# Ledger of designs, part 17: peptides against a protein of PDB entry 5KEZ

Target 1, 320 residues: chain A of PDB entry 5KEZ
Amino acid sequence: NVAIYNPFRPWWERYQPVSYKLCTRSGNEDEFRNMVTRCNNVGVRIYVDAVINHMCGNAVSAGTSSTCGSYFNPGSRDFPAVPYSGWDFNDGKCKTGSGDIENYNDATQVRDCRLTGLLDLALEKDYVRSKIAEYMNHLIDIGVAGFRLDASKHMWPGDIKAILDKLHNLNSNWFPAGSKPFIYQEVIDLGGEPIKSSDYFGNGRVTEFKYGAKLGTVIRKWNGEKMSYLKNWGEGWGFVPSDRALVFVDNHDNQRGHGAGGASILTFWDARLYKMAVGFMLAHPYGFTRVMSSYRWPRQFQNGNDVNDWVGPPNNNGVI

## One batch from the design tools (peptide; made by RFdiffusion4, then SolubleMPNN)

Design b1_p9_5_s1 (from b1_p9_5, 6 letters changed)
Fold by OpenDDE base, seed 3:
Structure b1_p9_5_s1 (fold): chain B 320 residues (1-320), chain A 9 residues (1-9)
Amino acid sequence: as target 1 above (320 residues)
Amino acid sequence: GPSNPGGVR
């Protein structure tokens, strides 16, 4: 991914890829392979956060400022480490003046235009699908168990399906022969927009962002909410079917006030209430549960916004 | 500056 130095190595640089090489602030490919092996040998499975909707931001300077040293040029859409070129992006499909998503009520913009300036890959092309499949298959062959598909809301479900159809079975050294990778898709659907979580049920599980948002209001006792109202928690509250749901109290975005949920989201900053929410989630049978492991940063609120929301995890001069 | 993926909706 891109190496950003202003601000100094923010967390979000990880979501701006310039190659599919397995070398980042966390280590190189050999170290990753070693970790996967050691984890699998004790029954701990690895799921990769796969960033496949886009490459880096269009405003990032060209050069070799990346975690693996690969050259890239956002302006000319050159990513030779893949390789991608101008033919592999949706610049010609997006019809907005800025080239970015401008109206989330227009499903075609949401999927064909750039998410906050991130160069949008042409996932309709078999070439692009194959390059992504090669990346994911390399990880499968190393021994990972599955994937979180980042920004799935911004990809056509059929394009995702086409990529998934190219994937290998899981590594038979640790998984039964014929096992398929576990897939869950990040889709923000709080209602009121054309893209629905149900559009993606055919590909695997989806994130249920209503879960953390609603649980936060109940635990906080906002709007007269009571814990007794959780009697029909799950589908009874209008959530997706349990067998399609990936549930969580918070994630890296909404713990910073970003994305879905806003101020209702409980985080480790509110320790007592957070423990109550996480404990309830783990005790209740609805959905597949995900527990967040995060870190403290020096929050500084100015005009209602944390100016330090970019701060990444504890590191040694940029190396984790 | 560089694009920030934060604030996704």
Scores: peptide ipSAE 0.152, ipTM 0.845, DockQ to the pose 0.889
Fold by OpenDDE base, seed 4:
Structure b1_p9_5_s1 (fold): chain B 320 residues (1-320), chain A 9 residues (1-9)
Amino acid sequence: as target 1 above (320 residues)
Amino acid sequence: GPSNPGGVR
């Protein structure tokens, strides 16, 4: 991915890929293989956060400022380490003036235009699908158990399916023969927008962002809500079917005060309430649970916004 | 660059 130095190595640089090479701030491919093996050997499975909707930001300077040293040129859409070129992006498909998503009530914009400037891959192309599948298959062959698909809302479900149909079975050294990768898709559906989480049920589980948002209001006792109202928690609250839901109290985005859920989202900053929420989530049978592990950072609020929301995990001069 | 990919809304 792109190496960003202003601010200094933010967490979000990981979501700006320039190649599919397994060399990042966390280590190289050999180290990753070693970790996966050691984890699998004790029954801990690895699920990769796969960024396949886009490459890096369109405004990033060309060069070799990347975690693996690969050259890239956003201006010319040149990512030779893949390789991708201008033919592999949706520049001509997006009809907005800026080239970015401007209206989230337009499903076509949401999927064909750039997410906050991130170069949008043409996932309709078999070439692009195959390059992504190769990346994911490499990980599967290493021994990962599945994937979180980042920014799934911004990909056409059929394109995702086409990629998933190219995937290998899981590594038989650790998984039963014929096992398929576990897939969960990040789709923000809080209602009111045309793209629905149900559009993605055919590909695997989806994130249920209503879960953390609603649980936050209940635990905070907002709007007169009571814990007794949780009697029909899950589908009874309008959430997706349990067997399609991945649930969580917070994620890295809304933990930082923005994204889906708003101010209702509970985080470790409110320790007591957060523990209550996490405890409830783990005790309740609805959905597949995900527990957040995060870190403190020096928050600095200006006009209600944390100007340090970019700060990544503890590191040694950028190396995690 | 963008700091909230996929989590905007």
Scores: peptide ipSAE 0.135, ipTM 0.842, DockQ to the pose 0.557
Fold by OpenDDE base, seed 1:
Structure b1_p9_5_s1 (fold): chain B 320 residues (1-320), chain A 9 residues (1-9)
Amino acid sequence: as target 1 above (320 residues)
Amino acid sequence: GPSNPGGVR
C-alpha cells in the first residue's frame, strides 16, 4: 500500500493498495505464511481483509513511496506491480463532476465512482477480475480460510460473484477436500438508501451494521430502550437473516465515529458497557459473531471530533 | 489531502 507521511503512517493507508504483494507494516509474505501455518495447526483460521474495490487515492504523488517499494502513478492510473493501467478503472463510467461519489442515493455513483478519491477498479472487466482472483487464490493456497470483502457496497454483486467463481478450494492440508472460502461482505445498510444488504446474499454473508448501532442504543438506555426488548433480537428487529449476518459491536471505522452507527457504537473506551454488549452478542444465537481487538491511541477531541482518529496501531516496522 | 477510508458511509 501507499506510505502516507502526513499524517504519519495512518491506519487507513492500509486500505490504499498499489500492488497485491504481501509486504506491509504488518509483515512480509514469509512471515504471513508462517503465521497462517502455525494458526491452522492449532485450529485457528485466518480470514483476510481483501481490498479489491479500488487502488490508492487519486491525489497521492507518483513514485515508490509504498510499503513494498513498488512504483505507482495515480495520475496516469499506472500500477505496474499488478499491472493495472488506465483501461482498468471506472473513470469513464463515473459521471460526477468530481469523479467521486457525490450522492449515495444514486446506486450507479456508489458503485462506479471513487470512494473518497480512491481509484475505482473496473470490476466488469475479466482482466481485473482475474488479477483479483489471482491475489485471493494466492492467499487461499497459503492456507487462509476466507475473506472480508472491503467496500462491497461499492461493487456490483455480479462482479463479486464473477471473482468468487474463480477461486480455488481451500488448502487440503488443513481443510476438507472441496471446501470453499468463507466470504463476508462489508455492506453498510441502515436503510433509506438504494443499495441493500440482500443484494449480496448470493455471494456470502453480509455485515449487519444495524446490530452494533441498535445494541448501543439499548445498552446506553437511549430513547427509553430496555434490555428486555432484546428478546426477539435479530430478525425480529429487522436485521438480515441469521445465516447471512456477520455481527459485531464495533469495527475500526465506527470505533472512531466514522461510518454507520454514530455515537451509539460501543467501544473499549466504554469498557463496562462494551463488555455487556460483547457478552450479549456471544450469548445470543444470531449471526456469525466477530469480536474486535483494537488499541488505545491519544484521542484529542475538537468540536466533537477526534483529530487523532488517524493514528495507526503500535508498530515495530516503522521503517517499512 | 490523502483519501481517508474512515469516511466510508
Scores: peptide ipSAE 0.154, ipTM 0.842, DockQ to the pose 0.820
Fold by OpenDDE base, seed 5:
Structure b1_p9_5_s1 (fold): chain B 320 residues (1-320), chain A 9 residues (1-9)
Amino acid sequence: as target 1 above (320 residues)
Amino acid sequence: GPSNPGGVR
């Protein structure tokens, strides 16, 4: 991914890829293989956060300022380490003036335009699908158990399916022969917008962002909400079917006030209430549960916004 | 400034 120095190595640089090389601040490919092997050998499975909707931001300077030193040029859409070129992006398909998503009530913009300037891959192309599949199959070969598909809301479900159809069975050294990768898709659907979680049920599980938002409201006792109202928690609250749901109290985005849920989201900053929420989630049978492991950073609120929401995990001058 | 995926909704 790109190495960003202003601000200094933010967490979100990880979501700006310039190649599919397993070479980042977390380590190299050999180290990753070693970790996956050690985990699998004790029954711990690895699920990779796969960033396949886009490459890096369009405004990032060209050069070799990346975690693996690969050259890239956002201006010319040149990513030779893949390789991608201008033919592999949706620049001509997006019809907004900025090239970015401007209206989330326009599903076509949401899927064909750039997410906050991130260069949008042309996932309709078999070439692009194949490059992504090669990346994911390499990970499957290493021994990962499945994938979180980042920014799935911004990809056409059919394009995702086309990629998934190219995936190999899981590594038989650790998984039963014929096992398929576990897929869960990040889709923010709180209602009121055209893109729905149900659009993606055919590809695997989806993130249920209503879960954390509503649970936060209840535990905070907002609007007279009571714990007793959770008797029909799950589908009874309008959530997706349990077998399609991946549930969580918070994630890295809404922990910072970004995305879905707003102020209702409980985080480790409110330790007591957060423990209550996580405890309830783990005790209740609805959905596939995900527990957050995060870190503390020096929050500084200005005009209601944390100016340090970019801060990444603890590091030594950029080295994790 | 750089693009921030944290602004996703």
Scores: peptide ipSAE 0.160, ipTM 0.846, DockQ to the pose 0.822

Design b1_p9_5_s2 (from b1_p9_5, 6 letters changed)
Fold by OpenDDE base, seed 2:
Structure b1_p9_5_s2 (fold): chain B 320 residues (1-320), chain A 9 residues (1-9)
Amino acid sequence: as target 1 above (320 residues)
Amino acid sequence: GPSNPLGVR
């Protein structure tokens, strides 16, 4: 991914890829392979956060300022380490003046335009699908158990399906022969917009963002809500079917006040309420559960916004 | 460049 130095190595640089090489601030490919092997050998499975909707931001300076040293040029859409060129992006398909998503009520913009300037890959092209599949298959062959598909809301479900159909079975050194990768898709659907979680059920599980948002309001006792109302928690509250749901109290985005859920989201900053929410989630039989493990950072609020929301994990002069 | 690529609704 791109190496950003202003601000100094923010967490979000991870979501601006310039290649599919496995060299980042976390380590190189050999170290990753070693970690996967050690984890699998003790029954801990690895699921990769796969960023396949886009490459880096269009405004990032060209050069070799990347975690693996690969050259890239956002201006010319040149990513030779893949390789991608201008033919592999949706620039001509997006019809907005800025090239970015401007209206989230327009499903075509949401999927064909750039997410906050991130260069949008043309996933309708078999070439692009194949390059992504090669990346994911390399991970499968290393021994990962599945994937979180980042920004799935911004990809056409059929394009995702086409990629998934190219995937290998899981590594038989650790998984039964014929095992398929576990897939869960990040789709923000709190209602009111055209893209729905149900559009993606055919590809695997979907993140249920209503879960953390609604649970937060209950635990906070907003609007007179009570814990006793959670008796029919799950489908009874209008959530997706349990077998399609991945549920969580918070994630890295809404932990920083970003994305879905707003102020209702509970985080480790409110320790007592957060423990209540996580405990309830683990005890109640709905969905596939995900528990957040995060870190503290020096929050500084200005006009209601944390100016340090970019701060990444604890590190030693940029090395994690 | 973009500073919050995932902070969307």
Scores: peptide ipSAE 0.085, ipTM 0.829, DockQ to the pose 0.701
Fold by OpenDDE base, seed 4:
Structure b1_p9_5_s2 (fold): chain B 320 residues (1-320), chain A 9 residues (1-9)
Amino acid sequence: as target 1 above (320 residues)
Amino acid sequence: GPSNPLGVR
């Protein structure tokens, strides 16, 4: 991914890929292989956050400022380490004036235009699908158990399916023969927008963002809500079917006030309430649970916004 | 409002 130095190595640089090489702030491919092996050997499985909707930001300077040193040129859509070129992006397909998503009530914009300037891959192309599948298959062969598909809302479900259909079975050194990768898709569906979580059920589980948002209001006792109302928690609250749901109290985005949930989202900053919410989530059978592991950062609010929401995890001069 | 899954600026 791109290496950003202003601000200094933010967490979100991880979501701006320039190659599918396994060289990051966290280590190289050999180190990753070692970790996966060690984890698998003790029954801990690894699920990779796969960024496959896009490459890096349109405005990032060309050069070799990347975690693996690969050259890239956003302006010319040149990512030779893949390789991708201008033919592999949706520049001509997006019809907005800016090239970015401007209206989230337009499903075609949401999927064909750039998410906040991130260069949008043409996932309708078999070439692009194959390059992504090769990346994911490499990880599968290393021994990962599955994937979180980042920004799935911004990809056509059929394109995702086409990629998934190219995937190998899991590594038989650790998984039963014929096992398929565990897939969960990040789709923000709080209602009111045309893209629905149900559009993606055929590909795997989906993130249920209503879970954290609603649980937050209950635990905070907002709007007169009571814990007793949680008796029909899950489908009874309008959530997706349990077998399609991945649930969580917070994630890295809404922990920082971004994305879905708003102020209702509970985080470690409110320790007692957060523990209550997480405890409830783990005790309740609805959905597949995900527990957040985060860190403190020096929050600095200006006009209601944390200007330091970019701060990544504890690191040694950028190395995690 | 629009739901942006990323906090990138």
Scores: peptide ipSAE 0.047, ipTM 0.816, DockQ to the pose 0.175
Fold by OpenDDE base, seed 5:
Structure b1_p9_5_s2 (fold): chain B 320 residues (1-320), chain A 9 residues (1-9)
Amino acid sequence: as target 1 above (320 residues)
Amino acid sequence: GPSNPLGVR
């Protein structure tokens, strides 16, 4: 991914890929293989956060300022480490003036335009699908158990399916023969927008962002909500079917007040209420649960916003 | 460049 120095190595630089090389601040490919092997040998499975909707931001300077030193040129859409070129992006498909998503009530815009300037891959192309599948298959062959598909809301479900249809069975060293990768898709659907979580049920599980948002309001006792109302928690609250749901109290985005949930989201910053929420989630049978492991950063609020919400995990001058 | 690319509604 790109190496961003202003601000200094933010967490979100990891979501701006320039190649599919397993060479980042987390380590190199050999170290990753070692970790996957060690985890699998004790029954801990690895699920990769796969960033396949886009490459890096369109405004990032060309060069070799990346975690693996690969050259890239956002201006010309040149990513030779893949390789991708201008033909592999949705520049001509997006009809907005900026090239970015401007209206989330326009489904085609949400899927064909750039997410906050991130160069949007043309996932309708078999070439692009194949390059992504090769990346994911490499990980499968290493021994990962499945994937979180980042920014799935911004990809057409059929394009995702086409990629998934190219995937290998899981590594037979650790998984039964014929096992398929576990897939869960990040889709923000709190209602009121055209893209629905149900659009993606055919590909695997979907993140249920209503879960953390609603649970937060209940535990905070907002709007007269009571714990007793949680008796029919899950599908009774209008959430997706349990067998399609990936549930969580918070994630790295809404922990910072970004995206779905707003101020209702409970985080480790409010420890007591957070423990209550996580405890309830783990005790209740609805959905597949995900527990957050995060870090403290020096929050600095200005005009209601944390100006340090970019801060990544603890590091020594960029070295993790 | 773009900041906070994820978490957008």
Scores: peptide ipSAE 0.082, ipTM 0.823, DockQ to the pose 0.723
Fold by OpenDDE base, seed 3:
Formats: structure tokens, C-alpha cells, sequence
Structure b1_p9_5_s2 (fold): chain B 320 residues (1-320), chain A 9 residues (1-9)
């Protein structure tokens, strides 16, 4: 991915890929392979956060400022380490003046235009699908168990399916023969927008962002909410079917006030309430659970916004 | 560049 130095190595640089090389702030491919092997050998499975909707931001300077030293040029859409070129992006398909998503009530913009400047891949092209599948298959062959598909809301479900149909069975050294990768898709659906979580049920599980938002409200006793109202928690609260839901109290985005959930989201900053929420989530049978492991950073609020929300995990001069 | 690539409007 892109190496950002201003601010200094933010967490979000990891979501701006310039190649599919397994060479990052966390280590190289050999170290990753070693970790996957050691984890699998003790029954711990690895699920990769796959960033496949886009490459890096359109405004990032061309050069070799990347975690694996690969050259890239956002201006010309040149990513030779893949390789991608200008033919592999949706620039000509997006009809907005900026090239970015401008109206989230327009599903076509949401999927064909750039998410906050991130170069949008033409996932309708078999070439692009194949390059992504090759990346994911390499990970499968290493021994990962599945994937979180980042920014799934911004990809057409049919394009995702086409990629998934190219995937190998899981590595038989650790998984039963014929096993398929576990897939869950990040889709933010709080209602009111045209793109629905149900659009993606055919590809795998989806993130249920209503879960953390509503649970936070209840635990905080906002709006007269009571714990007794959780008696029909799950589908009774309008959430997606349990067998399609991946649930969580918080994630890296809404910890920082980004995305879905708002102020109701409970985090480790509210330790007592957070433990209550996580305990409830783990005790309740609804959905597939995900527990967050995060870190403290020096929050500094200015005009209601944390100016240090970019701060990544503890590191040694940028190396995790 | 984008500081919140996962943000939603």
C-alpha cells in the first residue's frame, strides 16, 4: 500500500493499495506465511481484510513511496505491480463532475464513482476480476480461511460473485477437502439509502451496523431504552437474518466517529459499558460475532472532531 | 489524500 508520511503512517494508508504484494508495515510475505502456518497449527484461523474495490487515492504523488517499494502513478492510473492501467478503472463510467461519489441516493454513483478519491476499479472486467482472484487465491493457498470484503457497498454484487466464483477451495493441509472460504462483506445499511444489505446475501454474510448502534443506545439508557427490550434482540429489532449477520459492538471506523453508529457506539474508551455490551453480544446467539482489539491514541478534539483520528497502532518508526 | 476511505455520506 501507499506509505503516507503526512500525517506520519496513518492507519488508513493500509486501505490504499498499490499492489497485491504481501509486503506491509506488519511484515513481508514469508513472515505472513509463517504466521498463518503457526496459527492454523493451533486451530486459529486467519481472515484477510481484502481491499478490492479500489486502489490508492487519486491525489497521491506518483513514485515508489509504498510499503513494498512498488512504483505507482495515480494520475495515469498506472499500477505496474499488478498490472493495472487506465483501462481498468471506472473513470469513464462515473458521470459526476468530480469523479467522486456525490449522491449516496444514486446507487450507480455509489458503485461506479470514487469513494473519497480512491481510484475505482472496473470490476465488470474479467481481467480485473482475475487479478483480484489471483490475489485472493494466493492467500487461500497460503492457508487463510476467508475474507472480509472491504467497501462491498461500493461494488456490484454480481461482480463480487464473479470474483468469488474464481476462488480455490481452502488449503487441505488444514481444512477439509472442498472447503470454501468464509466471506463477509462490509455493507453499511442503516436504512434510507438505495443499497441494501440484502443485495449481498447471495455472496456471504454482511456486517450489521444497526447492532452496535442500537445496543449502544440500550446500554447507555438513551431515549428511554431498557435492557428488557432486548428480549427479541436480532431479527425482532429489524436486523438482517442471523445466518447472514456479522455483528460487532464497534469497529475501527466508528471508534473514531466515522461511518455508521454515531455517538451511541460503545468503545474501550467507555470501559464498563463496553464490557457489558461485548459480554451481551457473546452471550446472545444472534449473528456471527466479531470482537474488536484496538489501542489508545492521543485524542484531541477540535470543533467536535478528533484531529488525531488518523493515528495508527503502536509502532517502531512506522513499522508495526 | 483521503483520510477516511471507509466513510459514508
Amino acid sequence: as target 1 above (320 residues)
Amino acid sequence: GPSNPLGVR
Scores: peptide ipSAE 0.072, ipTM 0.825, DockQ to the pose 0.566

Design b1_p9_5_s3 (from b1_p9_5, 5 letters changed)
Fold by OpenDDE base, seed 5:
Structure b1_p9_5_s3 (fold): chain B 320 residues (1-320), chain A 9 residues (1-9)
Amino acid sequence: as target 1 above (320 residues)
Amino acid sequence: GPSNPGGVP
């Protein structure tokens, strides 16, 4: 991914890829392979956060300022480490003046335009699908158990399916022969927008962002809500079917006031209430559960916004 | 309004 120095190595630089090489601030490919092996050997499975909707921001300077040293040129859409070129992006398909998503009520913009400047890959192209599949298959062959598909809301479900259809079975050294990768898709659907979580059910599980938002409201006792109302928690609250749901109290985005849920989202900053929420989630049978492990950072609120929401994990002068 | 996409600069 790109190396960003202003602000200094923010967490979100990880979501600006310039190659599919397994060399980042977390380590190199050999170290990753070693970790996956060690985890699998004790029954701990690895699921990779796969960033396949886009490459880096369009405004990032060309050069070799990346975690693996790979050259890239956002201006010319040149990513030779893949390789991608101008033919592999949706620049000509997006019709907005900025090239970015401007209206989330326009599904075509949401899918075909840049997410806040991130260069949008042309996932309709078999070449692009194949390059992504090669990346994911390499990980599968290493021994990962599945994937979180980042920014799935911004990809056409059919394009995702086409990629998934190219994937290998899981590594038989650790998984039963014929096992398929576990897929869960990040889709923010709180209602009111054209793109729905149900659009993605055919590809795997989806994130249910209503879960954390509603649970937060209940535990905070907002709007007169009571714990007793959780008697029909799950589908009874309008959530997606349990077998399609991945549920969580918070994630890295809404922990920072980003994404879905707003102020209702419970985080470790409210330790007691957060423990109650996580405990309830783990005790209740609805959905596939995900527990957040995060870190503290020096929050500084200005006009209601944390100016330090960019701060990444603890590091030693940029090295994790 | 539209949903906050999150996870981006």
Scores: peptide ipSAE 0.044, ipTM 0.809, DockQ to the pose 0.165
Fold by OpenDDE base, seed 4:
Structure b1_p9_5_s3 (fold): chain B 320 residues (1-320), chain A 9 residues (1-9)
Amino acid sequence: as target 1 above (320 residues)
Amino acid sequence: GPSNPGGVP
């Protein structure tokens, strides 16, 4: 991915890929392979956060400022390490003036335009699908158990399916023969927008962002909410079917006030309430649970916004 | 709403 130095190596640089090389701040491919092997050998499975909707930001300077030194040129849509070119992006398909998503009530914009400037891949193209599948298959062959598909809301479900249909079975050294990768898709659906979580049920599980948002209000006792109201927690609260749900109290985005959930989201900053929420989540059978492991950073609020929301995990001069 | 901040304006 792109190496950003202003601010200094933010967490979100990881979501700006310039290649599909397994070479990042966290280590190289050999180290990753070693980790996956060691984890699998003790029954710990690895699920990769796969960024396949886009490449890096359109305004990032061309060059070799990337975690593995690969050259890239956002201006010309040139990513030779893949390779991608201008033919592999939705520049001509997006009809907004800026080239970015401007209206989230327009599903075509959400899927065909750039997410906050991130170069939007033309996932309708078999070439693009195949390159992504190759990346994911490489990971599968290494021994990962599945994937979180980042920004799934911004991809057409059919395009995702086309990619998934190209995937190998899981590595038989650790998984039963014929096992399929576990897929969960990040889809922000709190209602009020045309894209629905149910659009993606055919591809795998989806993130249920209503879970953390609603649980936060209950635990915080907002709007007269009571714990007793959780009697029908899950589908009874309008959440997706349990077998399609991946649930969580917070994630890296809404922990920083971004994405879905707003101020209701509980985080480690509110330690007691957070523990209550996480405890409840783990005790309740609804959905597939995900527990967040995060870190403290020096928050600095200006006009209600944390100007340091970019700060990544503890690191040694950029190396995690 | 949008997913993952950090886009380049």
Scores: peptide ipSAE 0.050, ipTM 0.824, DockQ to the pose 0.160
Fold by OpenDDE base, seed 1:
Order: sequence, then structure tokens, then C-alpha cells
Structure b1_p9_5_s3 (fold): chain B 320 residues (1-320), chain A 9 residues (1-9)
Amino acid sequence: as target 1 above (320 residues)
Amino acid sequence: GPSNPGGVP
């Protein structure tokens, strides 16, 4: 991915890929392979956060300032390490003046325009699908068990399906023959927008962002809500079917006040309430549960916003 | 709403 130095190596640089090489601040490919093997050998499975909707920001300077040293040029849409060119992006398909998503009530903008300046891949093209599938299949062959598909809301479900149809079975060294990768898709659907979580049910599970948002309000006792109201928690609260739901109390976005949920989201910063929420989530039989493991950073609020929300995880290999 | 606010200004 792109190496960002201002601010210094933020968490979000990981979501600005310039290649599909396994060279990041988390380690190199050999280290990753070793980790996957060690984890699989003790029954711990690995699911990769796959960033396949986009490449890096359109305003990033061209060069080799990346975690694996690969050259890239956002201005000309050149990513030779893949390779991608201008033909592999939705620049001509997006009709907004800025090239960015301007109206989230327009599904075509949401899927064909740039998410906050991130160069939007033309997933309608078989070439692009194949390059992504090759990346994911490499990971499958290493021994991962599945994927979180980042920014799925911004991809057409049919394009996702086309990619998934190219995927190998899981590695038979650790998984039963014929096993399929576990897929869950990040779709922010709190209602009121044209893109729905149900659009993606055919591809796998979907993140249920209503879960953390609503649970937060209940545990915080906002609006007179009570824990007893959670008796029909899940489908009874208008959430997606349990067998399609990936549920969580918080994620890396909304613990920083971004994404979905707003101030209702409980995080490790509110330790007591957070433990209550996580405990309830693990005890209640709804959805596939995900427990967050995050880190403390030096928060600095200005005008209600944390100006240090960019701070990345603790790291001792910042030279790459 | 948007996810992963990692765009370049």
C-alpha cells in the first residue's frame, strides 16, 4: 500500500493499495505464510480484509513511496505491479463533476465513483476480476479460510459474485476437501439509502451495522430504552437474517466516529459498557460474531472531533 | 454512509 508520512503512517494507508503484494507494515509474505501455518496448526483460522474496490487516492504523488517499493502513478492510473492502467478504472463511468461520490442516494454514484478520492476499479472487466481473484487465490493457497470484502457497498453484487466464482477451494492441508472460503461483505446499511444489505446475501454474509448502533443506544439507556427490549434481538429488531449477519459492537471506523453508528457506538474507551455489550453479543444467538481487538491512541478532541483519529496501530517496523 | 475514511485531501 501507499506509505503516508503526513500524518505519519496512519491506519488508513492500509486501505490504499498500489499492488497485491504481501509486503506491508504487518510483515512480508514469508512471515504471513508462517503465521497462517502456525495458526492453522492450532485450529485458529485466518480471514483477510481484502481491499478490492479501489486502489490508492487519486491525489497521492507518483513514485515508489509504498510498503513494497512498487512504483505507482495515481494521476495516470498506472499500477504496473498488478498491472492496472487507465482502462481498469471507472473514471469514464462516473458522471459526477468531482469524480467522487457526491450523492449516496444515487446507487450508480456509490458504486461507480470514487470513495473519498480512492481510485475506483472497473470490476465489470474480466481482467480486473481475474487480477483480484489471483490475489485472493494466492491467499487461499497459503491457507487463509476466507475474506472480509472491504467497501462491498461500493461494488456491484454481480461483480463480487464473478470474482467469487473464480476462487479456489480452501487448502486441503487444513480444510476438508471442497471447502469454500468464508465470505462476509462490508455493507453499511442503516436504512434510508437505495443500496441494501439484502443485495449482497447471494455472495455471503453481510456486516450488520444496525447491531452496534442499536445495542449502544440500549446499553447507554438512551431514549428510555431497556435491556429487556433485547428479548427479540436480531430479526425482531429489523436486522438481517441471522445466517446472513456478521455482527460486532464496533469496528475500526466507527470507534473513531466514522462510518455508521455515530456516538452510540461502544468501544474499549467505555470499558464497562463495552464489556456488557460484547458479553451480550457473545451470549445471544444471533449472527456470526466478531470481537474487536484495537489499541489506545492519544485522542485529542477539537470541536468534537478527534484530530488524532488517524493514528495507526503500534508498530516496530515503521521503516517499511 | 462512507467507510474507511482514508482518502487523500
Scores: peptide ipSAE 0.045, ipTM 0.813, DockQ to the pose 0.169
Fold by OpenDDE base, seed 3:
Structure b1_p9_5_s3 (fold): chain B 320 residues (1-320), chain A 9 residues (1-9)
Amino acid sequence: as target 1 above (320 residues)
Amino acid sequence: GPSNPGGVP
């Protein structure tokens, strides 16, 4: 991915890829392979956050400022380490003036235009699908158990399916023969927009962002909410079917006030209430549960926004 | 505003 130095190595640089090389601030491919092997040998499975909707931001300077030193040129859409070129992006398909998503009520913009300047891959092309599948298959062959598909809301479900159909079975050294990768898709659906979580049920599980938002309101006792109202928690509250839901109290976005949930989201900053929410989630049978492991950073609120929401995890001069 | 801004500037 791109190496950003202003601000200094923010967490979000990880979501701006320039190649599919397993070479980042967390380590190199050999170190990753070693970790996967050690984890699998004791029954701990690894799921990769796969960023496949886009490459880096269109405004990032061309050069070799990347975690593995690969050259890239956002201006010319040149990513030779893949390789991608100008033929592999949706620049001509997006019809907005800026090239970015401007109207989230237009499903075609949401999927064909750039998410906040991130160069949008032409996932309808078999070439692009194959390059992504090769990346994911390399990880599968290393021994990962599955994937979180980042920004799935911004990809056509059929394109995702086409990629998934190219995937290998899991590595038989640790998984039963014929096992398929576990897939969960990040889709923000709080209602009111044309793209629905149900559009993605055919590809795997989906994130249920209503879960953390509503649970936060109840635990905080906002709007007269009571714990007793959780008697029909899950589908009874209008959430997706349990067998399609991945649930969580918070994630890296909404703990920083971004994404879905707003001020209702509980985080480690409110330790007592957060423990109550996480404890309830783990005790309740609805959905597949995900527990957040985060870190403290020096929050500084200006005009209601944390100006340090970019701060990444504890590191040694940018290396984790 | 955008429904999925994330942390991207």
Scores: peptide ipSAE 0.044, ipTM 0.818, DockQ to the pose 0.220

